# Peptides against a protein of PDB entry 3S8F, part 69

Target 1, 157 residues: chain A of PDB entry 3S8F
Amino acid sequence: VLTLFVAVPSLMTAFTVAASLEFAGRLRGGRGLFGWIRALPWDNPAFVAPVLGLLGFIPGGAGGIVNASFTLDYVVHNTAWVPGHFHLQVASLVTLTAMGSLYWLLPNLTGKPISDAQRRLGLAVVWLWFLGMMIMAVGLHWAGLLNVPRRAYIAQV
Target 2, 166 residues: chain B of PDB entry 3S8F
Amino acid sequence: DEHKAHKAILAYEKGWLAFSLAMLFVFIALIAYTLATHTAGVIPAGKLERVDPTTVRQEGPWADPAQAVVQTGPNQYTVYVLAFAFGYQPNPIEVPQGAEIVFKITSPDVIHGFHVEGTNINVEVLPGEVSTVRYTFKRPGEYRIICNQYCGLGHQNMFGTIVVKE

## One batch from the design tools (peptide; aimed at target 2 T39)

Design b2_p26_2 (made by RFdiffusion4)
Pose (drawn by RFdiffusion4):
Structure b2_p26_2 (pose): chain A 157 residues (1-157), chain B 166 residues (1-166), chain P 26 residues (1-26)
Amino acid sequence: as target 1 above (157 residues)
Amino acid sequence: as target 2 above (166 residues)
Amino acid sequence: STLLLMAVVAAVIIAYFAFVYWKLLS
């Protein structure tokens, strides 16, 4: 029960952050129900990386609520589902957010500029990392529901 | 406009938060339902039951695997199961279909998992402790036990079998 | 909109919970 309550701050974060992004999209001219998304600064890796991380956090959090549901945990406990859940949370959102900081924080700390080429390369890196984490989350959640255990060298069997 | 957008955002946020709370409460009620049904038998016994891992293969209910299945009620069998590096004894565990099975599971060495494929049986096995879970097999046949807690280099090939007789 | 996104978030949570809950009872 208390774990289901720990989920409320992230459910609140989902709205406060989503409304903040929608407000920014509207300031930048976006209209429609989706125009606000397209009008956001998708050429800036510091923007893109946490946003993509937040997108993967939606299934990441859904899996965490399942794991927190006591008897439901007996379906997925110590299976590949669990790494599927935590790659979405820490290996995607937390890691992508830190990667995006290379693009505003590093210049601030070192004075070293980020070139146009380095910016585009950062875009590719955060997209590939995000997409790779999403594909693997699918493989691991599904294999987990099929009772494949975590922490195993299953290629040797 | 900022004042307006702000007001509207807070108003709808309050709504979302109420909905999100109502949803979590429904999940809590649904979990409470499972805890009142036979499906809750796989929840391990909360009572501490200590044993000694260094002598469990020499004395006590785990010393003779052929004697591991004991009828404890008219439709009940207790099964003493040893999960060790890297296997389970007895092998196979043989039980009748439709009977309640109380698995008492310990390990002489390291922590092992006990995950019965196709069931909700999924319990950690700790040396020095006895893990007790309950389940009734409704379908006869062979069930595979998977070790789902890393117990060393033999972990990926650590399996066992439950045969549910007709 | 934000409200649409919140609906998607809720649907995804319910879908995961319901599917795993159904598997538990089956």

Design b2_p26_2_s1 (made by RFdiffusion4, then SolubleMPNN; from b2_p26_2, 16 letters changed)
Fold by OpenDDE base, seed 1:
Structure b2_p26_2_s1 (fold): chain B 157 residues (1-157), chain C 166 residues (1-166), chain A 26 residues (1-26)
Amino acid sequence: as target 1 above (157 residues)
Amino acid sequence: as target 2 above (166 residues)
Amino acid sequence: SVQLFMLGLMATLLDEFLTVYAKLLA
């Protein structure tokens, strides 16, 4: 049961990341309660991708607390809940972070900046990816709560 | 300016740390409450019950499917279930409606799943270990048992049935 | 602003926990 306290460092990290983003936004001229958000570089897929990944990680992390509980895990283990969880963690956070890293890394390695068309395409890709992952994850978690089993082709719900 | 901001952030961080800890304690308390008041589902055993998977089919309570359902008290039964490649025994499992059923499930071969449709019964079954689940079926009928842990080429076809009699 | 973010975060954690907890109690 005390395993739940493993969440403490993650929550602290979440705070730090959020605070860092706010600080960065304010340094970029953002003001007010939400102005700092607008000041962030949303035109850069290298920024947008990992941020979206972090957002997806929030519900995923919440599920992590559930899954780490022996008692709560009983009702979700080996159901559709599980793939819903790790798609948020791996296919969203990790994947989007990797995608974002590429948008930064490749231009720097080649010494050539990405074109405007490439930038716009990159933005479209990461936003669509995020949207798709969120839809799928919500569906899988919902199915899991309805006792849809994992690794089974049939379910009575 | 940066120093002021840093001090403010630090103060907020401490506050949210405290809040986080408090929330987690609430979660722990709720879980503890459930463990103390609810006995349905997986029964946490102080000691893990173990069996020899190589002999479980030959001797003991799992050896004879005809003797798998044991009445342990008034309206109380223990059912010794084997999950194997690729099925369950006994099959069907016949139990009375409204009776408290304790399932003791193990495997003679590989890891399997024991997922009963329409219920929260859902455990992994490990060779050498006994999974204990308590449940009371409120509705008569047939409940399908599904293996939700990959166990080999026939995994997708591994099913059982619980028949709840009126 | 970070305060609001953290509130949302905590609300999410609580929501998922209680949802699954309710299933457990059912």
Scores: peptide ipSAE 0.641, ipTM 0.909, DockQ to the pose 0.772
OpenDDE base, seeds 2, 3, 4, 5: peptide ipSAE 0.598, 0.612, 0.629, 0.557; ipTM 0.889, 0.898, 0.906, 0.880

Design b2_p26_2_s2 (made by RFdiffusion4, then SolubleMPNN; from b2_p26_2, 16 letters changed)
Fold by OpenDDE base, seed 1:
Structure b2_p26_2_s2 (fold): chain B 157 residues (1-157), chain C 166 residues (1-166), chain A 26 residues (1-26)
Amino acid sequence: as target 1 above (157 residues)
Amino acid sequence: as target 2 above (166 residues)
Amino acid sequence: STELFMLGLMATLLDEFLTVYALYLS
């Protein structure tokens, strides 16, 4: 049960990342309660991708607490809940961060900035990826709560 | 300005840390409470019950499917279930409606799953270990047992049945 | 603000925990 305290560093990281984003937004001219969000560079896929990954990581991380709980894991283990969890963690955060890194890395390596067309395409890809992952993850978590087993071709529901 | 901002951030960070710790403590407390009071699902044991997977089929309570269901008290039963490649025994498992059933599940070969549809029974079954689950079937009928842990080429067809009689 | 974000995050943690917890107790 004390394993849950492992979440403390993650929560601290979440705070520092959020605070950093707020600070950055305010430095970019954002003011007020939400103005700092709008001031962030949402036109840059290198920024948008990892941020969306972080957002997807939140419900995934919440599920991590569940999965790490001895009693609660009994209910969700080897159900559709588990794939839902790691798709948020890996296929969302890690993958989107990698995608974002690529959008930063390639221009720097080649010395050529990305075109506007490439930028727009990148934004579309990142947002669509995020949307798809969220839909799938919600569905899988829901199915898991309905006791749909993992690694089975049939289910009661 | 930068110094003031830094101090403010640190103050908020400390606050959220405290709040986070408090919330996690609540979660832990709830889990502990559940472990102490909850009588359904996995039964926490003070000591892990172990068996020899190489002999579990030859001797002991899992050896004879005809004797797998043992009445341990009024309206209380222990069912010794063997999960193997690729099925369950006994099959079907017949138990009375409304009785408190303690499932003692183990495997003679590889890791299997024991997922009973329509219930919260869901455990991995490890060779050499005994999984203990307590459950009371309130509705009569057939409950399908599904293996939800890959156990080999026949995994997808590994099913069992619990028949709950009135 | 960061505070609101964190509140939302904590609410998410609590929601998922309680949801599964309720299922466990059922």
Scores: peptide ipSAE 0.532, ipTM 0.865, DockQ to the pose 0.776
OpenDDE base, seeds 2, 3, 4, 5: peptide ipSAE 0.527, 0.505, 0.529, 0.494; ipTM 0.851, 0.853, 0.864, 0.832

Design b2_p26_2_s3 (made by RFdiffusion4, then SolubleMPNN; from b2_p26_2, 16 letters changed)
Fold by OpenDDE base, seed 4:
Structure b2_p26_2_s3 (fold): chain B 157 residues (1-157), chain C 166 residues (1-166), chain A 26 residues (1-26)
Amino acid sequence: as target 1 above (157 residues)
Amino acid sequence: as target 2 above (166 residues)
Amino acid sequence: SVLAFMEGLMATYLAEFLTVYALLLA
């Protein structure tokens, strides 16, 4: 039961990150309820990638609460639900953050900025990755709720 | 104004913290409610029970597949199941329709899964521990047991069958 | 508007929780 309280620091972190994004957007000239979002640097894959990772992390975090529940875990444990969860957490958040980090780090380490073509390609990569991960994650969670077992090549459904 | 923004963020943070805690308590309350009222009917009953995995094949209720299904009362059975690399014993497991079945599942070797298709039976089987699952099959037929915990090279072929007789 | 975002976040958590919870009780 106390495991659920691990969610508190995570939720507070989510708040801090979201607030920081809003603050940054407003500093960049964004105004109003949503204007700050448009003001963020969506043309930079180093920014877009980790933000998309954070978006994927939201439903994954919800699943984390479910998985940490003793009773609810009985429903989802060792079903396709579990891979769905960690693909959002690891293959989305962590991976996209790593991608974003590379888009920032490599130009700085080499002293050579990325070309416009590379920038556009990078944007395409991270958006497509995010889209693919969301499709896969939804499918896995759905399959899991239908009692499709994990680590098995067959299922009743 | 940075100072004003800071104060606003701090206020919202406190509010969010309070809200988050409140919602977590809601989640906990729902879980507690389920545990208090639905464990017997929704979640299979079980207890912490230990067994020696090194002797479970030689002696005790798991040793003889022919004696694995034990009638414990009117329309009540206990089935002693071994999950091993790579299969289940007994196989098939034959039980009557409508009877209350208590599965006592353990492993002599490594961790396995015991996932019965068409049911809510889904447990991990640990060597040295007895997993207890209670279930009543309402429909006759064959139910496939699937190992959903990786247990070695033959994991993908590790299946069992429960035959429910009318 | 971070508050609105957080409210949406929590709504998502609750929705997912209740979905699985419903299956548990089914």
Scores: peptide ipSAE 0.354, ipTM 0.844, DockQ to the pose 0.676
OpenDDE base, seeds 1, 2, 3, 5: peptide ipSAE 0.347, 0.015, 0.015, 0.284; ipTM 0.859, 0.673, 0.723, 0.830

Design b2_p26_2_s4 (made by RFdiffusion4, then SolubleMPNN; from b2_p26_2, 15 letters changed)
Fold by OpenDDE base, seed 4:
Structure b2_p26_2_s4 (fold): chain B 157 residues (1-157), chain C 166 residues (1-166), chain A 26 residues (1-26)
Amino acid sequence: as target 1 above (157 residues)
Amino acid sequence: as target 2 above (166 residues)
Amino acid sequence: STLLFMQGLRETMLSEFLTVYALLLS
């Protein structure tokens, strides 16, 4: 029905990243259960973008398990649910990670640091992207549950 | 230094795993609730059945659309459906309300979809394989069949109809 | 259909639980 063996490395990676973030936050002076989160460099789009991607990846991963389930996939397969999953995985995690990478890479390639204005714009871009992707993804998943078909221009609902 | 950092990171992993477990069940519960409330009671049935797509139009139960609906019991029917480029056969499919319908769906050409609106009947149709779906229509009326797997230039216009009679 | 769905759900949940549990013990 479902083989999660392949998911093990991914889960390990995810938790390692999360643990790394907590460690980093605590090193930056964060204390308590949630204080370490606030201590992370949320003013850096190169950091924020990948983290937002990871946040989107969590429900995407859960959806992946659903999609891989024989019985559950029967319900969601080839509905709007599937594109919703893809937008969380590719258009959120991968894309935001790429965006974040650019915020780091371009200054290094050009030798010019980003201005404060560019930094703020970058933050706005990645947050807006994340917000839009979450709205769309939730909508697609919900539509899929309402039996909206994939790869069709028309639906009953 | 790197090893020390690694060990420190590992100290947090157990906590995150525990949290993830809790959240996993929460998310699954929410998904389960939503899925359960939006299911139409379709039950996949039958074993893997194969057919020759090159002859399915010429001989066998799919060859004559007039003979596609077969009564197999007092309130049981088998419907042999072809999904092809670009439509369904028979069209419309006429079945009685309240009867147990077993759809046997295959394709003579390429991969298609068989998505019945108003139900959770949604299967891919592969040439050489027979998809089997069991369903009972509780409400009379027309149900549109949609192809939800790209099958060529006419994919967007590939529709069928199931007519459920009182 | 509900029976099949719930069965699949239980199996999925169990598999995920076991996976996470195994990770906790690793």
Scores: peptide ipSAE 0.029, ipTM 0.749, DockQ to the pose 0.036
OpenDDE base, seeds 1, 2, 3, 5: peptide ipSAE 0.023, 0.025, 0.019, 0.024; ipTM 0.745, 0.687, 0.742, 0.708

Design b2_p26_3 (made by RFdiffusion4)
Pose (drawn by RFdiffusion4):
Structure b2_p26_3 (pose): chain A 157 residues (1-157), chain B 166 residues (1-166), chain P 26 residues (1-26)
Amino acid sequence: as target 1 above (157 residues)
Amino acid sequence: as target 2 above (166 residues)
Amino acid sequence: GTLLLMAVVAAVIIAFFGFVYWKLLH
C-alpha cells in the first residue's frame, strides 16, 4: 500500500512536467492536440534526452506498480521482467538525463564549446540509447512473463 | 494568459490526481481480494522456522529424500524440499493432483529460488530458514522448478521437477 | 494535449496491472 503511495509523486510529476512541456510547445507556436509536441526543440540533445527518458518511464512506472502489488509480484519476481522494468527507469530515464547534461552542464563547467557536429552526434547517441532500451524492455518483460529467470547465463543452456 | 493557462493547469491537475488516486485504490482493493482467496497460499508463512543448514542432510525431514512427501491431512501433503548447489531433492517431487501441497523448502548452502513454472509458486530459499508455501495442482503432468536467485556458477542449469500424478 | 497524454499514461498502467492480475488468477 505504501509503495502504491510512493507512486503518487511520479504520477504528479507526469502531469506537472507534461503541462510544462505543452506550455512551451504552445509558446513556440504549436497548435492542435499534437502541434505542441512538434514545436518543441527536438534539435537540442539536452531537451531530447530527458524527454525520451520520460516516455520510457511510462511503461517503466507501470511495471513498478505491478511489482508493488504483493501477490502480483509472484508472477514476475526474479524473472527478466524486473530488469525490463529497471532499465526503463534508471538505465533509460536517469542515464539519458545525465547524458543530456553533457550538452549544457559540461560547457558550463569547462568552458568547452559543443560543436554543431558534436550536437548531432549527441542526438544520435540519445535516440539509439533510448530505442535500444525500449526494444530490450520489450524482450525482457516478455521473457519474464514466460518465466525466464534474471541473473542467468541462459545462453549456456 | 499565463494566469489563465496556470489556473487551468492546476484545475485539471487536481482532477488527474484524484483519478490517479482512485485507480490506485482500486488496485489496493483488487490485491485485498487475492489475499482472501486460495491463490494467496503461495505467500510464504510469516512465522520464523529456523533450522541448521550444516546438518539438514544428516538429520531431520530433509535427510532422506525418499521420505520427503508426508500426508498431513486427508487431502494434504507436506513436502520437504532441499534446494542446494545445484539441484533439488527429491528429484522428482511426486504429488497427487488436486491435493493441497505444503512445500517446506530449505537450503544447506546459499540462497536459491524456487519458481515452479506455470504456477504462482515463487519463493526465496534461505539457508537456516524454512520457506513454507501452499499450492494445489489442478492439472496433472510435469512442472519444472527454476532456480531464480543467483547461487553461483551452476545457477543457469539448476532445475528440478514436480510430477503431479493423476 | 496533456489530458490525452494522461489518458495514455493511465491506460498503460491499467493494461500492465490488468494483464498481470489476470495471469495471476489463471

Design b2_p26_3_s1 (made by RFdiffusion4, then SolubleMPNN; from b2_p26_3, 17 letters changed)
Fold by OpenDDE base, seed 5:
Structure b2_p26_3_s1 (fold): chain B 157 residues (1-157), chain C 166 residues (1-166), chain A 26 residues (1-26)
Amino acid sequence: as target 1 above (157 residues)
Amino acid sequence: as target 2 above (166 residues)
Amino acid sequence: GVMAFMAGLMATIRDVFLTTYALLLN
């Protein structure tokens, strides 16, 4: 009930952000249904990180609804599925947003822009983090569906 | 300029809000699909039953592990299981193959898990409450019980065994 | 198979973590 209550506002928020991104992309010269995406500043880790976080949050959010289901929870509860969900929500969205915030915050606090090398490194970090998180999350969800228990070091599969 | 931007943003927001609503229906559909494909994992919930955790070890059906397995009918058994820090009682649990087993599980101390490998049995065990799970073992052999709820320093070593006899 | 995959993944994460930690300490 509580999760479902939060789900709708969360989705609305996410897609309003997407709307803003579409507007920004179109303002930057992007055209067509998807051309605005390419026009976004993908060279800025402060942008890329939270966007990747949002992308990871999509399957996580869907999983949240699954976890909140009375019937479906019987399948996934206390299995590796649950930490998989948590890692998508916290270690992906929240963490990547925090990382992205640092790429914005530190230059502003120091009064110095990041170097090109630092920018490239930042991009590598956030993309690698996202990739790693997706691999981990897929693995955990997969294991969960195969009834691998949570909080246990052994499983028959 | 600001007005133009505002108007444009509103237009896109309306579109994305509509998309958001559509996605909600997609998620509902996914729930339905998952339920349809994973029905074997659903354990029907029984009526909430309570017990006094402070006396469950001394009196009642959980008190004597030798009397924990009760035949209630032809090919029907009730097994009264205690999950405690750090193990299960009785251990092993011996049941016949092909019989309908009703597990009545409770805890005298803290919250534990009751996850039986190779089965869809996976429930939390709360002190003061009785978890009821119905299952029929079709294959003989040993099934390990795993605690999947953190219950203390010995949690990782908390295992039990169900022995299914031919 | 799943456990093997996860074990390998965890080992990788461990190594990355330790390497990062070592680098931070320099």
Scores: peptide ipSAE 0.019, ipTM 0.703, DockQ to the pose 0.020
OpenDDE base, seeds 1, 2, 3, 4: peptide ipSAE 0.017, 0.005, 0.006, 0.016; ipTM 0.735, 0.678, 0.726, 0.725

Design b2_p26_3_s2 (made by RFdiffusion4, then SolubleMPNN; from b2_p26_3, 14 letters changed)
Fold by OpenDDE base, seed 2:
Structure b2_p26_3_s2 (fold): chain B 157 residues (1-157), chain C 166 residues (1-166), chain A 26 residues (1-26)
Amino acid sequence: as target 1 above (157 residues)
Amino acid sequence: as target 2 above (166 residues)
Amino acid sequence: GVLAFMGGLAATILSEFLTVYAKLLN
């Protein structure tokens, strides 16, 4: 039960990241309640990828709290819910962050900037990855709530 | 102006921290309530019930599948179930409709799953430990038991059946 | 702006928790 308090540092980190994004957007000329979002560098896959990962981490982190809850874990454990959860955590956040890091790291290591075509391709890859992961994750969570078991080729629906 | 922004961020952070702690406290309270009232068949044991997996097949309540279903009171039964590589016993498990069933599940070999189709019954079964679940079947028929924890090469074929009699 | 994001996060957590809790209670 006390394991739920492990969520506190993560929740605080979420605040810090969100505040940092707002601050950055406002420094880039964004104004108003939401104008700072548009001011962020959405044309850079090195930025977009980790941000999309963070967005995917929100429902994943919420599921983490559920999974850490003794009685709720009883319902979702070893169902399709679990793969849905860690695909948001690992295959979305971690993977997209790694992808974004690559778009920053390679130009810096090689000294060669990415071409405009490579930039556009990178944006497409990141957005398509995010979309696919969200579809899969929603499906897996839904299946889990319908008692579809993990590690079985059969379903109850 | 930057100083004002920092002040605002700190204030919001404190508020968020307070809210987060309150929310988590509510969740813990709900979990504690569910455990205390044994809601939805969740029965926490005061002490971990243990058995010897090396002798569970030879002696004790799991040894004879024919005696696995024990009536403990009016419309109350305890069913001693073994999950093993690769199946369940007794198989089928026969219980009356509307009766309160307490499943006592253990394993003689490796960790298995005990997931009953059409219900929320879902526990992992560890050798040397007894998993306890309470459930009342409201509808007669057959309910499939599925192993949802990988237990070896025959895992995918590990099934059991609960037959609920009218 | 950050408060709006935090509100969304909180709403997501509450939504998932309550959904699974409802399933637990049937």
Scores: peptide ipSAE 0.623, ipTM 0.898, DockQ to the pose 0.826
OpenDDE base, seeds 1, 3, 4, 5: peptide ipSAE 0.603, 0.540, 0.620, 0.609; ipTM 0.893, 0.881, 0.904, 0.889

Design b2_p26_3_s3 (made by RFdiffusion4, then SolubleMPNN; from b2_p26_3, 17 letters changed)
Fold by OpenDDE base, seed 4:
Structure b2_p26_3_s3 (fold): chain B 157 residues (1-157), chain C 166 residues (1-166), chain A 26 residues (1-26)
Amino acid sequence: as target 1 above (157 residues)
Amino acid sequence: as target 2 above (166 residues)
Amino acid sequence: GVDLFMLGLMATLLAEFLTTYALLLN
């Protein structure tokens, strides 16, 4: 039961990150309810990748609370729900953050800026990765709720 | 402007923190309710039963598959199930429709899964520990038991069957 | 903006929790 209190610092972090993004967008000239979003540097894969990772983390983190519950875990444990969860956490958040970090780190370490073509390719990779992960994760969570077992080649549904 | 923004952000943070705590409290309350009323048919960890995996095949209620299904009352049964590499016993498990079934599942070797398709029965089976699940089959037929915890080279072939008779 | 974000976040938490909880209760 106390495990659910781990959600508190996570939610606080989510708030802080979101607030920071809004503040940054407004500093960049964004106005209104949504204008700050458009003002963010969406042309930079080093920015886009971590942000998309954070977006994927929302349903994954929500599922984490479910998984951490002794009672609710009974429903989802060792079903397709579980791989759906960690693909959002590891293969989306962590991986996209790593990708974003590389897009920033490598140019700085080598002293060579990325070309415009490389930048565009990076954006394509990040967005496609995110899209694919979301489709897969939604499918896995859905399958899990339909009682599709993990580590089995057959299912009733 | 920055100072005003900071104060506003802090105010919103406190508000959402309070809301988050309230929501989590509701979640905990719902979970606690389920555990207290035993509505899910799951036995909490506080009622953990332990067995010796080295002797469970030789003596005790799991030793004889023919004696695995025990009637404990009117329309109530206890089924002692072994999950082992690589199968289940008894197999098939035969139970009456509409009866309250208490499954007591353990393992003599490694960790296995006990996932019954078409039901909400889904537990890990640990050597030395007895998993207890209550379930009432409302529909007759065959229910497949699937091992959903990797247990070795034969894991993919580890299946059982529950036959529910009218 | 952050309010809308948090609303969406809380809605997601609630939806996943209640869905799973409903399944738990059959």
Scores: peptide ipSAE 0.581, ipTM 0.884, DockQ to the pose 0.826
OpenDDE base, seeds 1, 2, 3, 5: peptide ipSAE 0.560, 0.569, 0.517, 0.495; ipTM 0.879, 0.867, 0.865, 0.848

Design b2_p26_3_s4 (made by RFdiffusion4, then SolubleMPNN; from b2_p26_3, 17 letters changed)
Fold by OpenDDE base, seed 2:
Structure b2_p26_3_s4 (fold): chain B 157 residues (1-157), chain C 166 residues (1-166), chain A 26 residues (1-26)
Amino acid sequence: as target 1 above (157 residues)
Amino acid sequence: as target 2 above (166 residues)
Amino acid sequence: SVLAFMAGLRATILREFLTTYALLLN
């Protein structure tokens, strides 16, 4: 109940951010239902990283609702599902946001913009991180649904 | 221009908030459906029971593994299980097929897990608290018990066995 | 597209809920 209550503000916050992104995209010349997405600065790792973090947070948030359900938790508790949830929340959203913040912070602290090479490397790092995290998360959630226990090296599945 | 920007932001926020609420209701509806049609195979039985973890090994129903399986009625048993560092007792746990089994599990030392492979029995075992799970084994055979809560250096080797006999 | 992504996400979530429900009933 508490988690579901908190889910409301959390979703509101998340989608408010999405609204801000839509507005920004439209200011950048994006038009139509989806044109604003393409207009966003996908060439900037400081932007891409936290956005990918947000995308990873969506299934993680859904998992949070599952974990908070007393009936569904009987199925997923202490299974590989839980690590999957954590990695989406911490290793995706928090970590990618931190990475993105770093890409913004360092140029501002030094007064020097990042080079084009650094920018491209940053993009590669962020996208590869996200891809790896999604693969791992899907695997862990899948294993969890198959009743693979966490903190155990063997399982009969 | 500030006013125009503000108006535009509000319009987008309104739309996305509506979408947010819609998604929330979908999640709630799915949970509600699950609850409304719920018939669990594993049933948490009884109310919260407390025990003294410092004496549970010496006295009471957990003290003697040979007396851990108690027939409480026709085709009904209560099994008093200790999860400890690092194993389970009794081991093996022998129960008949098709019988209603009430597991009463506690720990004399630290928190452990009680996860029975091939079933949806999966509970944490806390010292001072009795975990109660009701289950009926429909298939004979051996079921492994796994500790899925880190409990020390020997955690990874902490296993038990339930033997279901015809 | 955003709509396609969200539709896919919801479908995945639904599948997970149904699977979890099935496991609970097992």
Scores: peptide ipSAE 0.012, ipTM 0.696, DockQ to the pose 0.427
OpenDDE base, seeds 1, 3, 4, 5: peptide ipSAE 0.000, 0.000, 0.000, 0.007; ipTM 0.720, 0.716, 0.715, 0.702

